Peptides against a protein of PDB entry 4LZF. Designs and how they scored, part 26

Target 1, 155 residues: chain A of PDB entry 4LZF
Amino acid sequence: GGRLVVFPNGTRKELSADGQTVKVMFFNGDVKHTMPDQRVIYYYAEAQTTHITYPDGMEVLQFPNNQTEKHFPDGRKEITFPDQTVKTLHPDGREESVLTDGTIIQLNPDGSKVIQFNTGQREIHTADFKRREYPDGTVKTVYSDGRQETQYPTG

## One batch from the design tools (peptide; aimed at target 1 T11)

Design b2_p14_5_s2 (made by RFdiffusion4, then SolubleMPNN; from b2_p14_5, 7 letters changed)
Fold by OpenDDE base, seed 2:
Structure b2_p14_5_s2 (fold): chain B 155 residues (1-155), chain A 14 residues (1-14)
Amino acid sequence: as target 1 above (155 residues)
Amino acid sequence: MVKPPGTIPESLLK
């Protein structure tokens, strides 16, 4: 059978019969589960936040506003916002946001920005120009000096 | 005696 330990402060610790699952119910309302796979699920009662830690270093945070953050062992971070936009922070400094409409916004370490619209259009922002690429192959570039160039698709 | 952690993780993006 499992074991229940009740501490003087009101904290309770439940141990499964096999000893592989541990549930700690803290006096403050926090709950900690240690699972057989060695993941730890911690619920912070006051903050209503769940923090899951995995043996490989993966971490998942679930906030009461429905935001979720994943911290990958490679240093990548993925944030799912309440509106379901997903932002990925890459170890190389690249940031990518995927909007609910399918638009992708990429911020590159070199300072350039790329927007892939759900329409199939693509916009590239650099220090030197803004460029719009159209699905038909037309490319319009506005340079920082005010020059404009249009490249037409070859028929 | 088992005690809860004193700090919680914060959101990376506010």
Scores: peptide ipSAE 0.062, ipTM 0.704, DockQ to the pose 0.092
OpenDDE base, seeds 1, 3, 4, 5: peptide ipSAE 0.059, 0.055, 0.060, 0.047; ipTM 0.694, 0.686, 0.685, 0.695

Design b2_p14_5_s3 (made by RFdiffusion4, then SolubleMPNN; from b2_p14_5, 8 letters changed)
Fold by OpenDDE base, seed 1:
Structure b2_p14_5_s3 (fold): chain B 155 residues (1-155), chain A 14 residues (1-14)
Amino acid sequence: as target 1 above (155 residues)
Amino acid sequence: MVKPPGEIPEELLK
């Protein structure tokens, strides 16, 4: 019950019997799928890249190097790198990277940086100081002027 | 993205 349309340029269009799926195979090797769930899947043959668009405005890019990018409707971007590091770019300019070992790196719009180590230690970088927080509650601060402070946990 | 032409297609029923 489906239909196949063959165009003079070699492009082929397949229509499912229910009309819910459309597959266009372009003469250049590109492929476009329109799915029942309203996803549109573009495959760019030359770039070997898949681009999925969702009806809510989300977009997913899959690159041949195994990098995946998700573009959310709110402007957030999530990049999964080939090494499986996940980087989130927020609309306000904040960036967060989650490493495979569990380390989290946050870059803030004001230039400050926060590292949450997989050991439970946290390091905070600002223009004025670098601060290390330890799981036992000890906090060590090195100020930009070279002054150092250690705060010990309360027993 | 390449677009299909608007010219006369051949249609096959599946």
Scores: peptide ipSAE 0.057, ipTM 0.777, DockQ to the pose 0.065
OpenDDE base, seeds 2, 3, 4, 5: peptide ipSAE 0.031, 0.036, 0.039, 0.027; ipTM 0.662, 0.683, 0.684, 0.635

Design b2_p14_5_s4 (made by RFdiffusion4, then SolubleMPNN; from b2_p14_5, 5 letters changed)
Fold by OpenDDE base, seed 5:
Structure b2_p14_5_s4 (fold): chain B 155 residues (1-155), chain A 14 residues (1-14)
Amino acid sequence: as target 1 above (155 residues)
Amino acid sequence: MVKPPGTIDPSLLK
């Protein structure tokens, strides 16, 4: 059968009969599960947060406010916010947010910003200008010096 | 981004 170890401080360690599953119930209410697939599940009782670590380096955090964070082995992070917005942080510094309405916001390492609206319009922000691209091919640019330019579709 | 709590203290096993 399994084994139960009770420590003097009140921590309890339960081992499955096959030894593949280990459950540690800490005296403070925290719980650690080591699973047969070598993933480790930490539950922090005070924070009510679950932290899963995988043998490949993947980590998943689940917060009590329904936020979830995935930390990929390559350094990429994916955050699902309570409102279901998904934000991806890339190792190169690029950030992408996908809003529930379909809008995509990209922040680039060079400081530029690109918004792909759900209407099909695209807006590009740089240090020098703000540019709006319309589905019909029209492009409007407002430069930092106040100059405005409109490019009309060829047709 | 919300910071996770720290790693479980190994001393909790002692």
Scores: peptide ipSAE 0.040, ipTM 0.723, DockQ to the pose 0.045
OpenDDE base, seeds 1, 2, 3, 4: peptide ipSAE 0.036, 0.037, 0.038, 0.038; ipTM 0.707, 0.712, 0.717, 0.714

Design b2_p14_6 (made by RFdiffusion4)
Pose (drawn by RFdiffusion4):
Structure b2_p14_6 (pose): chain A 155 residues (1-155), chain P 14 residues (1-14)
Amino acid sequence: as target 1 above (155 residues)
Amino acid sequence: AAAPAPAAAPPAPS
């Protein structure tokens, strides 16, 4: 029916009957679970933070302010802030944010960006210009040289 | 067997 082992230092270990699941309760209040599928779940008592390592290389952190950070094996990092904005950082430096209101912000490492507003408007920033596209088909552009352009809808 | 040691502190949130 399993075992409990208590070490001189105060650390406790609990093994399942099949030995597949191991729970370690450290003297400092930290808790580690090793699962049969080799996931490791670590709870940091003082920091009140959970760190989960998956066999496929994925790591997940849960912070006490309810922020979650996911690290994918390829280097991608996905953050869910408490407000539930999701921000994805790519190793090449691209950043994408999907806010809950529906706004999407895409940032390129060269500094260019595309913003998709929940209102249906779209904004593109490049080295040459800032452009705004409207649902009615109107396009407004401000160029680096200071000129401003309005492209009216066909209709 | 010796007791397992706890892991180092976690990183701060981004």

Design b2_p14_6_s1 (made by RFdiffusion4, then SolubleMPNN; from b2_p14_6, 9 letters changed)
Fold by OpenDDE base, seed 2:
Structure b2_p14_6_s1 (fold): chain B 155 residues (1-155), chain A 14 residues (1-14)
Amino acid sequence: as target 1 above (155 residues)
Amino acid sequence: EPAPEAPPPPPPPL
């Protein structure tokens, strides 16, 4: 059978019959589950936040505002915002945001920015220019010196 | 067996 240990401070520890699952209910209302797969599920009662730690070093945070953060073992972070926008922070410093409308915003380590609109238009921002690419093959470039260039599709 | 201690609260959301 399982075991229940009650500590003098009010913390409780439940052990499964097989000993593979451990549930600690802290006196402050926090709950820690250690699972057979070695994942640890911690619930912070005051913060109403769930933190899952995996044995490979992956972490998942679930916040009371419906934000979810995934911390990957490679150092990548994926944030799902309450509005369901997904932002990925890459270890190289690249950031990617996927909006709910399908727009993708990429921030590159060199400071360049790429926006892929749901309309099939693409906008590229560099130190030297802003460029808009249209689905018809038209490309408009505005250079930092104020020059403007339009490249028309070859029909 | 000593009573388990609660870990510190999580960091704020990014």
Scores: peptide ipSAE 0.099, ipTM 0.776, DockQ to the pose 0.946
OpenDDE base, seeds 1, 3, 4, 5: peptide ipSAE 0.093, 0.097, 0.094, 0.096; ipTM 0.773, 0.774, 0.770, 0.775

Design b2_p14_6_s2 (made by RFdiffusion4, then SolubleMPNN; from b2_p14_6, 7 letters changed)
Fold by OpenDDE base, seed 1:
Structure b2_p14_6_s2 (fold): chain B 155 residues (1-155), chain A 14 residues (1-14)
Amino acid sequence: as target 1 above (155 residues)
Amino acid sequence: EPAPEPPPPPPAPL
């Protein structure tokens, strides 16, 4: 059979019969599960937040506002916002947001921005220009000096 | 065994 330990502070510890599962119920309402696969599931009662840690260093946070965060061992973070936008923060400082309509917004470490629209249009923002690329191969560029260029598709 | 203490509160959402 399993074991139940009740501590003087009101914290309780439940051990499975095989000893592979441990459940700690803290006096503050927090709950910690250690699973046979060595993942730890922690529930913060006040914050209503679930935190899962994996033995490889992966972490998953689930917030009461329906935001979910994944913290990868390589330092990458993936945020699923309540609106279901997914934002990835890369260790190199690159950020990528995927909107629910399929639009992708990339922020690069050099400060450039790329928007890939669901229409197949692409917009590139740099220090020197804003460029719009169209599916037909037309490219419109507005330079920081006010010059404008249109490149027509070759065909 | 001393009573396990609650961990620090989670960080705020990003």
Scores: peptide ipSAE 0.163, ipTM 0.818, DockQ to the pose 0.947
OpenDDE base, seeds 2, 3, 4, 5: peptide ipSAE 0.159, 0.151, 0.158, 0.152; ipTM 0.819, 0.817, 0.817, 0.817

Design b2_p14_6_s3 (made by RFdiffusion4, then SolubleMPNN; from b2_p14_6, 8 letters changed)
Fold by OpenDDE base, seed 4:
Structure b2_p14_6_s3 (fold): chain B 155 residues (1-155), chain A 14 residues (1-14)
Amino acid sequence: as target 1 above (155 residues)
Amino acid sequence: EPAPLPPPPPPPPL
């Protein structure tokens, strides 16, 4: 059979009969589950947050506002916002957001920004200009000095 | 076995 240990501080520890599942119910309402697959599930009662740690170093955070964060062993982080936007933070400092409409927003380590619209248009932001690229090959550039340039497609 | 203590609070959302 399973085993229940009750500690003087009010914390309880429940062990399964096979010893592969351990549930710790802390006196503050927090819960720690150690599963047979060696994942550890923390529930923080006050914050209503779930934190799952995996043996490979993967971590998953689930917040009460429906935000989910994945922390990968390679240092990458993936955030799913309540609106279902997915943002990826890369170890090199690059950020990528995928919106629900299919728009992709890239923030590069050099401070440049690229927006790929679901229409096939692309917008590039640098310190020196904003550039809009159209599917027909038209390119419009607005420079930091206020100059505007339109490049028409060849062909 | 000493009485287990609760883990530290979770990190804030990013």
Scores: peptide ipSAE 0.194, ipTM 0.808, DockQ to the pose 0.907
OpenDDE base, seeds 1, 2, 3, 5: peptide ipSAE 0.159, 0.171, 0.150, 0.151; ipTM 0.784, 0.790, 0.779, 0.778

Design b2_p14_6_s4 (made by RFdiffusion4, then SolubleMPNN; from b2_p14_6, 8 letters changed)
Fold by OpenDDE base, seed 4:
Structure b2_p14_6_s4 (fold): chain B 155 residues (1-155), chain A 14 residues (1-14)
Amino acid sequence: as target 1 above (155 residues)
Amino acid sequence: EPAPEPPPPPPPPL
């Protein structure tokens, strides 16, 4: 059989019969599960947050608002927002958001922004201009000085 | 074995 240890502070520790599963129920309502696969599942009762740590250094956070975060060992972070937008934060400072409509928004470390629309249009934002690229090859640029340029497709 | 203490609070959402 398993073992139950009850500590003087009210914390309880349950050990499975095989010793592969450990459950700690803290006096504050928090729960820690150590699983046979060596993942550790923390439940924070007050915050209603689940935090899973894996032996490879992967971490998963689940928040009560339905936001989920994945923290990868390489330093990358992936956020799934309540609206199901997925945002990836890269270690180089690049950010990518994939919207539910298929729009991709990229923020680059140089401060530039690229939006790839689901229509095949692309918009590029820099310090010097905003540029819209159309599937037909038309390019419209609005410069920071207010100048506008249209480049027509060569074909 | 000393009584286990609760972990620190979770990080805030990003």
Scores: peptide ipSAE 0.166, ipTM 0.823, DockQ to the pose 0.916
OpenDDE base, seeds 1, 2, 3, 5: peptide ipSAE 0.159, 0.160, 0.162, 0.157; ipTM 0.821, 0.821, 0.821, 0.820

Design b2_p14_7 (made by RFdiffusion4; failed a check: a repeat of another design)
Pose (drawn by RFdiffusion4):
Structure b2_p14_7 (pose): chain A 155 residues (1-155), chain P 14 residues (1-14)
Amino acid sequence: as target 1 above (155 residues)
Amino acid sequence: AAAPAPAAAPPAPS
């Protein structure tokens, strides 16, 4: 029916009957679970933070302010802030944020961006211009040289 | 067997 082992330093280890699951309760209050599938779940008592390592290379952190950070094996990093905005950082420097109101912000490493407003408008920023596209088909552009252009709808 | 040691502190949130 499993075992409990208590070490001189105060660390406790609990093994399942099949030995597949191991729980370690460290003297400092940290808790580690090793699961049969080799997931490792570590709880940091003082920081009140959970770190989960998956066999496929994925790592997940849960912070006490309810922020979650996911690290994918390829280097991608996904952050869920407490407000539930999801921000994805790619290793090439691209950033994408999907806010809960529906706004999407795409930032390129060269500094260009595309913003998709929940209102249906779209904004593009490049080295040459800032452009706003409207649901009615109107396009408004401000160029680096200061000129402004309005493209009216066909209708 | 010796007692397992606890892990280092976690990183701060971004």

Design b2_p14_7_s1 (made by RFdiffusion4, then SolubleMPNN; from b2_p14_7, 7 letters changed)
Fold by OpenDDE base, seed 1:
Structure b2_p14_7_s1 (fold): chain B 155 residues (1-155), chain A 14 residues (1-14)
Amino acid sequence: as target 1 above (155 residues)
Amino acid sequence: EPAPEPPPPPPAPL
């Protein structure tokens, strides 16, 4: 059979019969599960937040506002916002947001921005220009000096 | 065994 330990502070510890599962119920309402696969599931009662840690260093946070965060061992973070936008923060400082309509917004470490629209249009923002690329191969560029260029598709 | 203490509160959402 399993074991139940009740501590003087009101914290309780439940051990499975095989000893592979441990459940700690803290006096503050927090709950910690250690699973046979060595993942730890922690529930913060006040914050209503679930935190899962994996033995490889992966972490998953689930917030009461329906935001979910994944913290990868390589330092990458993936945020699923309540609106279901997914934002990835890369260790190199690159950020990528995927909107629910399929639009992708990339922020690069050099400060450039790329928007890939669901229409197949692409917009590139740099220090020197804003460029719009169209599916037909037309490219419109507005330079920081006010010059404008249109490149027509070759065909 | 001393009573396990609650961990620090989670960080705020990003």
Scores: peptide ipSAE 0.163, ipTM 0.818, DockQ to the pose 0.935
OpenDDE base, seeds 2, 3, 4, 5: peptide ipSAE 0.159, 0.151, 0.158, 0.152; ipTM 0.819, 0.817, 0.817, 0.817

Design b2_p14_7_s2 (made by RFdiffusion4, then SolubleMPNN; from b2_p14_7, 8 letters changed)
Fold by OpenDDE base, seed 4:
Structure b2_p14_7_s2 (fold): chain B 155 residues (1-155), chain A 14 residues (1-14)
Amino acid sequence: as target 1 above (155 residues)
Amino acid sequence: EPAPLPPPPPPPPL
């Protein structure tokens, strides 16, 4: 059979009969589950947050506002916002957001920004200009000095 | 076995 240990501080520890599942119910309402697959599930009662740690170093955070964060062993982080936007933070400092409409927003380590619209248009932001690229090959550039340039497609 | 203590609070959302 399973085993229940009750500690003087009010914390309880429940062990399964096979010893592969351990549930710790802390006196503050927090819960720690150690599963047979060696994942550890923390529930923080006050914050209503779930934190799952995996043996490979993967971590998953689930917040009460429906935000989910994945922390990968390679240092990458993936955030799913309540609106279902997915943002990826890369170890090199690059950020990528995928919106629900299919728009992709890239923030590069050099401070440049690229927006790929679901229409096939692309917008590039640098310190020196904003550039809009159209599917027909038209390119419009607005420079930091206020100059505007339109490049028409060849062909 | 000493009485287990609760883990530290979770990190804030990013």
Scores: peptide ipSAE 0.194, ipTM 0.808, DockQ to the pose 0.895
OpenDDE base, seeds 1, 2, 3, 5: peptide ipSAE 0.159, 0.171, 0.150, 0.151; ipTM 0.784, 0.790, 0.779, 0.778

Design b2_p14_7_s3 (made by RFdiffusion4, then SolubleMPNN; from b2_p14_7, 9 letters changed)
Fold by OpenDDE base, seed 3:
Structure b2_p14_7_s3 (fold): chain B 155 residues (1-155), chain A 14 residues (1-14)
Amino acid sequence: as target 1 above (155 residues)
Amino acid sequence: EPAEQPPPPPPPPL
């Protein structure tokens, strides 16, 4: 059979009969589950937050506001916001956000930004210019000096 | 067997 240990501080430890599952119920209301697959599931009672650690170094955080964070072993982070926007933070400092309408926003380590709109328009931001590319092949550039250029499609 | 202690508080959301 399983084993229950009750400690003097009020913490309880439950072991399965096979010893593969361990549940610790802390005196503060926190809970730790160690699973047969070596996942460790922490529940923080005060914060109402779940933190899962995997043996490969993957971590998943689930917050009470419906935000979820995935921390990958390679250092990448994926954040699903309450509005269902997904933001990826890359180890090189690049950031990518996918909005619910399909718009993609890329922030590059050099400070440049690229927006791919769901309409097929693209906007590129650099230190020197902002450029809008249209599906018809028109390109409009506004330079940092205030000069504007329009390139028309070759039709 | 010593009693385990609660883990540290979770990090704040990013």
Scores: peptide ipSAE 0.110, ipTM 0.787, DockQ to the pose 0.903
OpenDDE base, seeds 1, 2, 4, 5: peptide ipSAE 0.095, 0.090, 0.097, 0.091; ipTM 0.774, 0.770, 0.779, 0.769

Design b2_p14_7_s4 (made by RFdiffusion4, then SolubleMPNN; from b2_p14_7, 8 letters changed; failed a check: a repeat of another design)
Amino acid sequence: EPAPEPPPPPPPPL

Design b2_p14_8 (made by RFdiffusion4)
Pose (drawn by RFdiffusion4):
Structure b2_p14_8 (pose): chain A 155 residues (1-155), chain P 14 residues (1-14)
Amino acid sequence: as target 1 above (155 residues)
Amino acid sequence: SLPALPARPAEPAL
């Protein structure tokens, strides 16, 4: 029916009957679970933070302010902030934020960006210009040289 | 700020 082992230093280890699941309760209050599928779940008592390592290379951190950070094997990092904005950082430097109101912000490493407002408008920023596109088909652009352009809808 | 994570204690061997 399993075992409990208590070490002189105060660390406790609990093994399942099949030995597949191991739970370690460290003297400092940290808790580690090793699962049969080799997932490792570590709880940091003082920091109140959970770190989960998956066999496929994925790592997940849960912070006590309810922020979650996911690290994918390829280097991508996904952050869920407490407000539930999801921000994805790519190793090449691109950043994409999907806010709960529906706004999407795409930032390129060269500094250019595309913003998709929940209102249906779209804004593009490049080295040459800032542009705003409207649902009615109107396009407004401000160029680096200071000129401003309005492209009116066909209708 | 997010909490700094400490080093993990060494796990005793069985």

Design b2_p14_8_s1 (made by RFdiffusion4, then SolubleMPNN; from b2_p14_8, 4 letters changed)
Fold by OpenDDE base, seed 1:
Formats: sequence, C-alpha cells, structure tokens
Structure b2_p14_8_s1 (fold): chain B 155 residues (1-155), chain A 14 residues (1-14)
Amino acid sequence: as target 1 above (155 residues)
Amino acid sequence: SLPELPAPPEEPPL
C-alpha cells in the first residue's frame, strides 16, 4: 500500500504503493509531485504558479495570468501569452512571434525584421530599406534615401 | 519580466 508521513510542521509526504509517485504537500501550501517519468511538478501556492522540470533539463512555467513559458535545454524559450501569441526567444538573440491570425514576426540580432502576413505578403525591414513582397510576385522596395523600386512578376 | 519564484521549502526525508 501507499505510505503517508505527516511531519510536525504540517508537511505531508505521500508515496504511491509502487513507489514511483511522491507527493509532498508543504506546510505553506506548496505541492511537489515527482512522477514515474521523472518530471517534477511544483506548485507555488502564494504565486499560484506551476513549475514543471523534466529530466532532460526542460522547464515549463504556468502563471496565474494564463502565460506559459517553456525553457528548453538549448537555451531557447517559448512564451505563450494570455492572448495566445507564441513568442520564441533563440539563444542567438533572434525572436519569432506567431500571432493568432497566423502572422509571423521575426526580429533578427542585426536589427532587421521580417513579417510574414497571413495574406501571403511578406515585409522585410533593414537599415537600408523596407521591402514588401506580394503573392503575385510583385516586390516593392523603399530605400532609406527615399528611392522606390517596384519589380513586377515575370509572367 | 515575471516575478522570481521563491525557493521551495526543504523536502523532508521519508
């Protein structure tokens, strides 16, 4: 059978009958679950935050505002905002946001920006120009000097 | 930035 230990400070520790699950209910209201798959689920009662740690070093944070953060072992972070926008932070400083409408926004370490619109249009921002690419193959470029160029599809 | 999480209490021995 399972085991329950009750400590004088009010902390309770439950061990499953198979010994593969451990549940600690701390005196402060925090809860720690160690699972058979070796993930650890920690609930911070005061912060109302869940922190999951995986044996590979992955971490998942679930905040009371419905924000979720995934911390990957490679240093990448994936943030799901309350509005369901997903932002990926790469170790090289690149950022990618996927909006709920399917728009993708990429921020590059060099300061350039790429927007892939849900319409199939793409916009590229650099120090030297802004470029809009259209699904028909038309490309419009506005340079920092005010020059404008339009390239028409070859068809 | 989200608030720093407090350190968990020390886990009691079984």
Scores: peptide ipSAE 0.052, ipTM 0.728, DockQ to the pose 0.750
OpenDDE base, seeds 2, 3, 4, 5: peptide ipSAE 0.050, 0.050, 0.050, 0.051; ipTM 0.726, 0.726, 0.726, 0.729

Design b2_p14_8_s2 (made by RFdiffusion4, then SolubleMPNN; from b2_p14_8, 5 letters changed)
Fold by OpenDDE base, seed 1:
Structure b2_p14_8_s2 (fold): chain B 155 residues (1-155), chain A 14 residues (1-14)
Amino acid sequence: as target 1 above (155 residues)
Amino acid sequence: SLPVLPEPPEEPPL
């Protein structure tokens, strides 16, 4: 059978019969689960936050407001906001947001921005211009000097 | 990221 150890401070430690699962219930209400797959699930009672650590260095944070953060070993972070928007932060400084309507917003390290609308339209923002690309192949550009250009599709 | 997580209590021995 499993083992239960109760410490004088009120902390409890449960060991599975096979020794592969360990559950620590701390006196402060925190809970730590060590799983057979070496995943560690820590629950912070006061913060109501779950922190999962994986042996490969992956980390997952689950906050009480329903925000979830994934911290990848390569330094990438993926944040799922309460509204279910997913934002990816890349180690090179690039940021990508996927909205629930399918719109994708990319922020590049050079300050440029690309929006892929769910309608199939695409907008590119640079220091020099804003450009709108339409599904029919029309491209409209507004330059920083106020010049406007429309390129029509061929055919 | 949201709040800074506190330090967990010391894990008791096995």
Scores: peptide ipSAE 0.061, ipTM 0.752, DockQ to the pose 0.740
OpenDDE base, seeds 2, 3, 4, 5: peptide ipSAE 0.052, 0.056, 0.057, 0.057; ipTM 0.735, 0.743, 0.746, 0.746

Design b2_p14_8_s3 (made by RFdiffusion4, then SolubleMPNN; from b2_p14_8, 4 letters changed)
Fold by OpenDDE base, seed 3:
Structure b2_p14_8_s3 (fold): chain B 155 residues (1-155), chain A 14 residues (1-14)
Amino acid sequence: as target 1 above (155 residues)
Amino acid sequence: SLPVLPAPPEEPPL
């Protein structure tokens, strides 16, 4: 059978019969599960937050507001916001957000921004201009000096 | 900002 140890401070420790699962119920309400696959599931009672640590260095945070964060061993982070927008932070400083409507927003390390709309339109923001590309091949550019240019499709 | 997670309590011995 399993073991239950009750400590004088109120902490409880449960060991499975096979010894592969350990559950610690701390006196402060926190709970730690060590699983057979060596992942550790920690629940912070006050913060109502779940933190999962995997043997490969992957970490998953689940917050009470329904935000989820994945911290990859390579330094990449993936954040799923309560609205189901997914933001990826890359080690090179690039950020990509995928909206629920399929719009993709890319922030580049050089400060440029690219928006790929679900309509097939694309918008590019640089220090020098904003450019809108349309599916028909029309391109509109507004330069920082106020100049505007429209390029019409050939056909 | 997201909540700062506290340090876990000291784990009791086996």
Scores: peptide ipSAE 0.060, ipTM 0.747, DockQ to the pose 0.830
OpenDDE base, seeds 1, 2, 4, 5: peptide ipSAE 0.059, 0.053, 0.059, 0.058; ipTM 0.744, 0.734, 0.748, 0.745

Design b2_p14_8_s4 (made by RFdiffusion4, then SolubleMPNN; from b2_p14_8, 5 letters changed)
Fold by OpenDDE base, seed 2:
Structure b2_p14_8_s4 (fold): chain B 155 residues (1-155), chain A 14 residues (1-14)
Amino acid sequence: as target 1 above (155 residues)
Amino acid sequence: SLPELPEPPEEPEL
């Protein structure tokens, strides 16, 4: 059978019969589960935060405000905000935010910004211009010098 | 800034 060890400090350790599952209930209220798949689930009682560490280096943080963070082994981070916006931070410095309305905001390492609106419109921001692309094929560009250009779809 | 998670208590050795 499994065994329970109770330490003098009040920490409790539960071992499964096979020894593959370990539950540590710390005296401070923290809980650590080591699973057969080597996943470690740690609950911070004071912070009310769950931290899951996977053998491949994946980490998942669940905060009490309903924010969730995924830390991928490749260095990518995915943040799900309480409003359900999902922000991805790429190792190359690119950032992507997906809003609940389907709008996608991309920040590129070169400082350019792309907004893909849920309407199908796209806006591109560079050092030299702002450009709006419309679903009909119309493209409006406002250059940094104040010049404006409109390209109409060829019928 | 992510809240700094506290350090887990020392896990007693069996």
Scores: peptide ipSAE 0.053, ipTM 0.730, DockQ to the pose 0.726
OpenDDE base, seeds 1, 3, 4, 5: peptide ipSAE 0.052, 0.052, 0.052, 0.052; ipTM 0.732, 0.730, 0.730, 0.732

## One batch from the design tools (peptide; aimed at target 1 F27 N28 H51)

Design b2_p15_3 (made by RFdiffusion4)
Pose (drawn by RFdiffusion4):
Parts: structure tokens; C-alpha cells; sequence
Structure b2_p15_3 (pose): chain A 155 residues (1-155), chain P 15 residues (1-15)
């Protein structure tokens, strides 16, 4: 029916009957679970933070302010802030934010960006211009040279 | 020889 082992330093280990699951309760209050599928779940007592390592290389952190950070094996990093905005950082430097209201912000490493407002408008920023596209088909552009352009709807 | 006690990990990375 399993075992409990208590070490001189105060660390406790609990093994399942099949030995597949191991729980370590460290003297400092940290808790580690090793699962049969080799997931490792580590709880930091003082920082109140959980770190989960998956066999496929994925790592997940849960911070006490309810922020979650996911690290994918390829280098992608996905953050869920407490407000539930999801921000994805790519290794190439691109950033994408999907806010809860529906706004999407795409940022390129060269500094260009596309913003998709929940209102249906779209904004593009490049080295040459800032552009706003409207649901009615109107396009407004401000160029680096200071000129402003309005493209009216066909209708 | 007896099994040694596991050692806890260092502190977590900041957010």
C-alpha cells in the first residue's frame, strides 16, 4: 500500500504502491510530485509558485497573482495575465496580444505593427506610413513625409 | 548505504 520515508533533515517522501508516483515534502515546505508519465510538478512554498515540467519539453509556471506562463519546446512563450490578456512572444521577436475585449496587437521585430480593434477598425504601422482602415471601407493614411490621404468608399 | 534526502530546488524565476 505504499511507503512513507522520513529523512533526518526533515524531508518526507511518499511512494505509491506501484512506485509510479512519488511525492516529496521538503523540510522548507516545498512539494514535488513526480507522476508516472514523468511530469514533474514543483510547488515553491515561500514564493507560492508552481512549476510544471512536461516530458515533451513544455514548462508551465503559475504565479500567485494568477499569472501563467507557458514555455513551448520551440522557444515560444505564452503569458496569460490576470486580466486574461494572452501575450505570445516568438523567438524571432514577434509579439502577439489577444486581449479579452477582442483587440489583437501584432508587433514585428522591425517595429512594424498591425492592430485589430474590437470595433472593427484595423491599423497598420510601417516605416513609410500609419494607416487606419474602417468598416465602411474608408482608408486614412498619414505618410512619413507628413501628407495625409483619405480613400473614400466606392459607395 | 541509505538513501540521501532530496534537496529542494532553488528559487523560481520571476514573472
Amino acid sequence: as target 1 above (155 residues)
Amino acid sequence: PPEAAPTPRGPPPPP

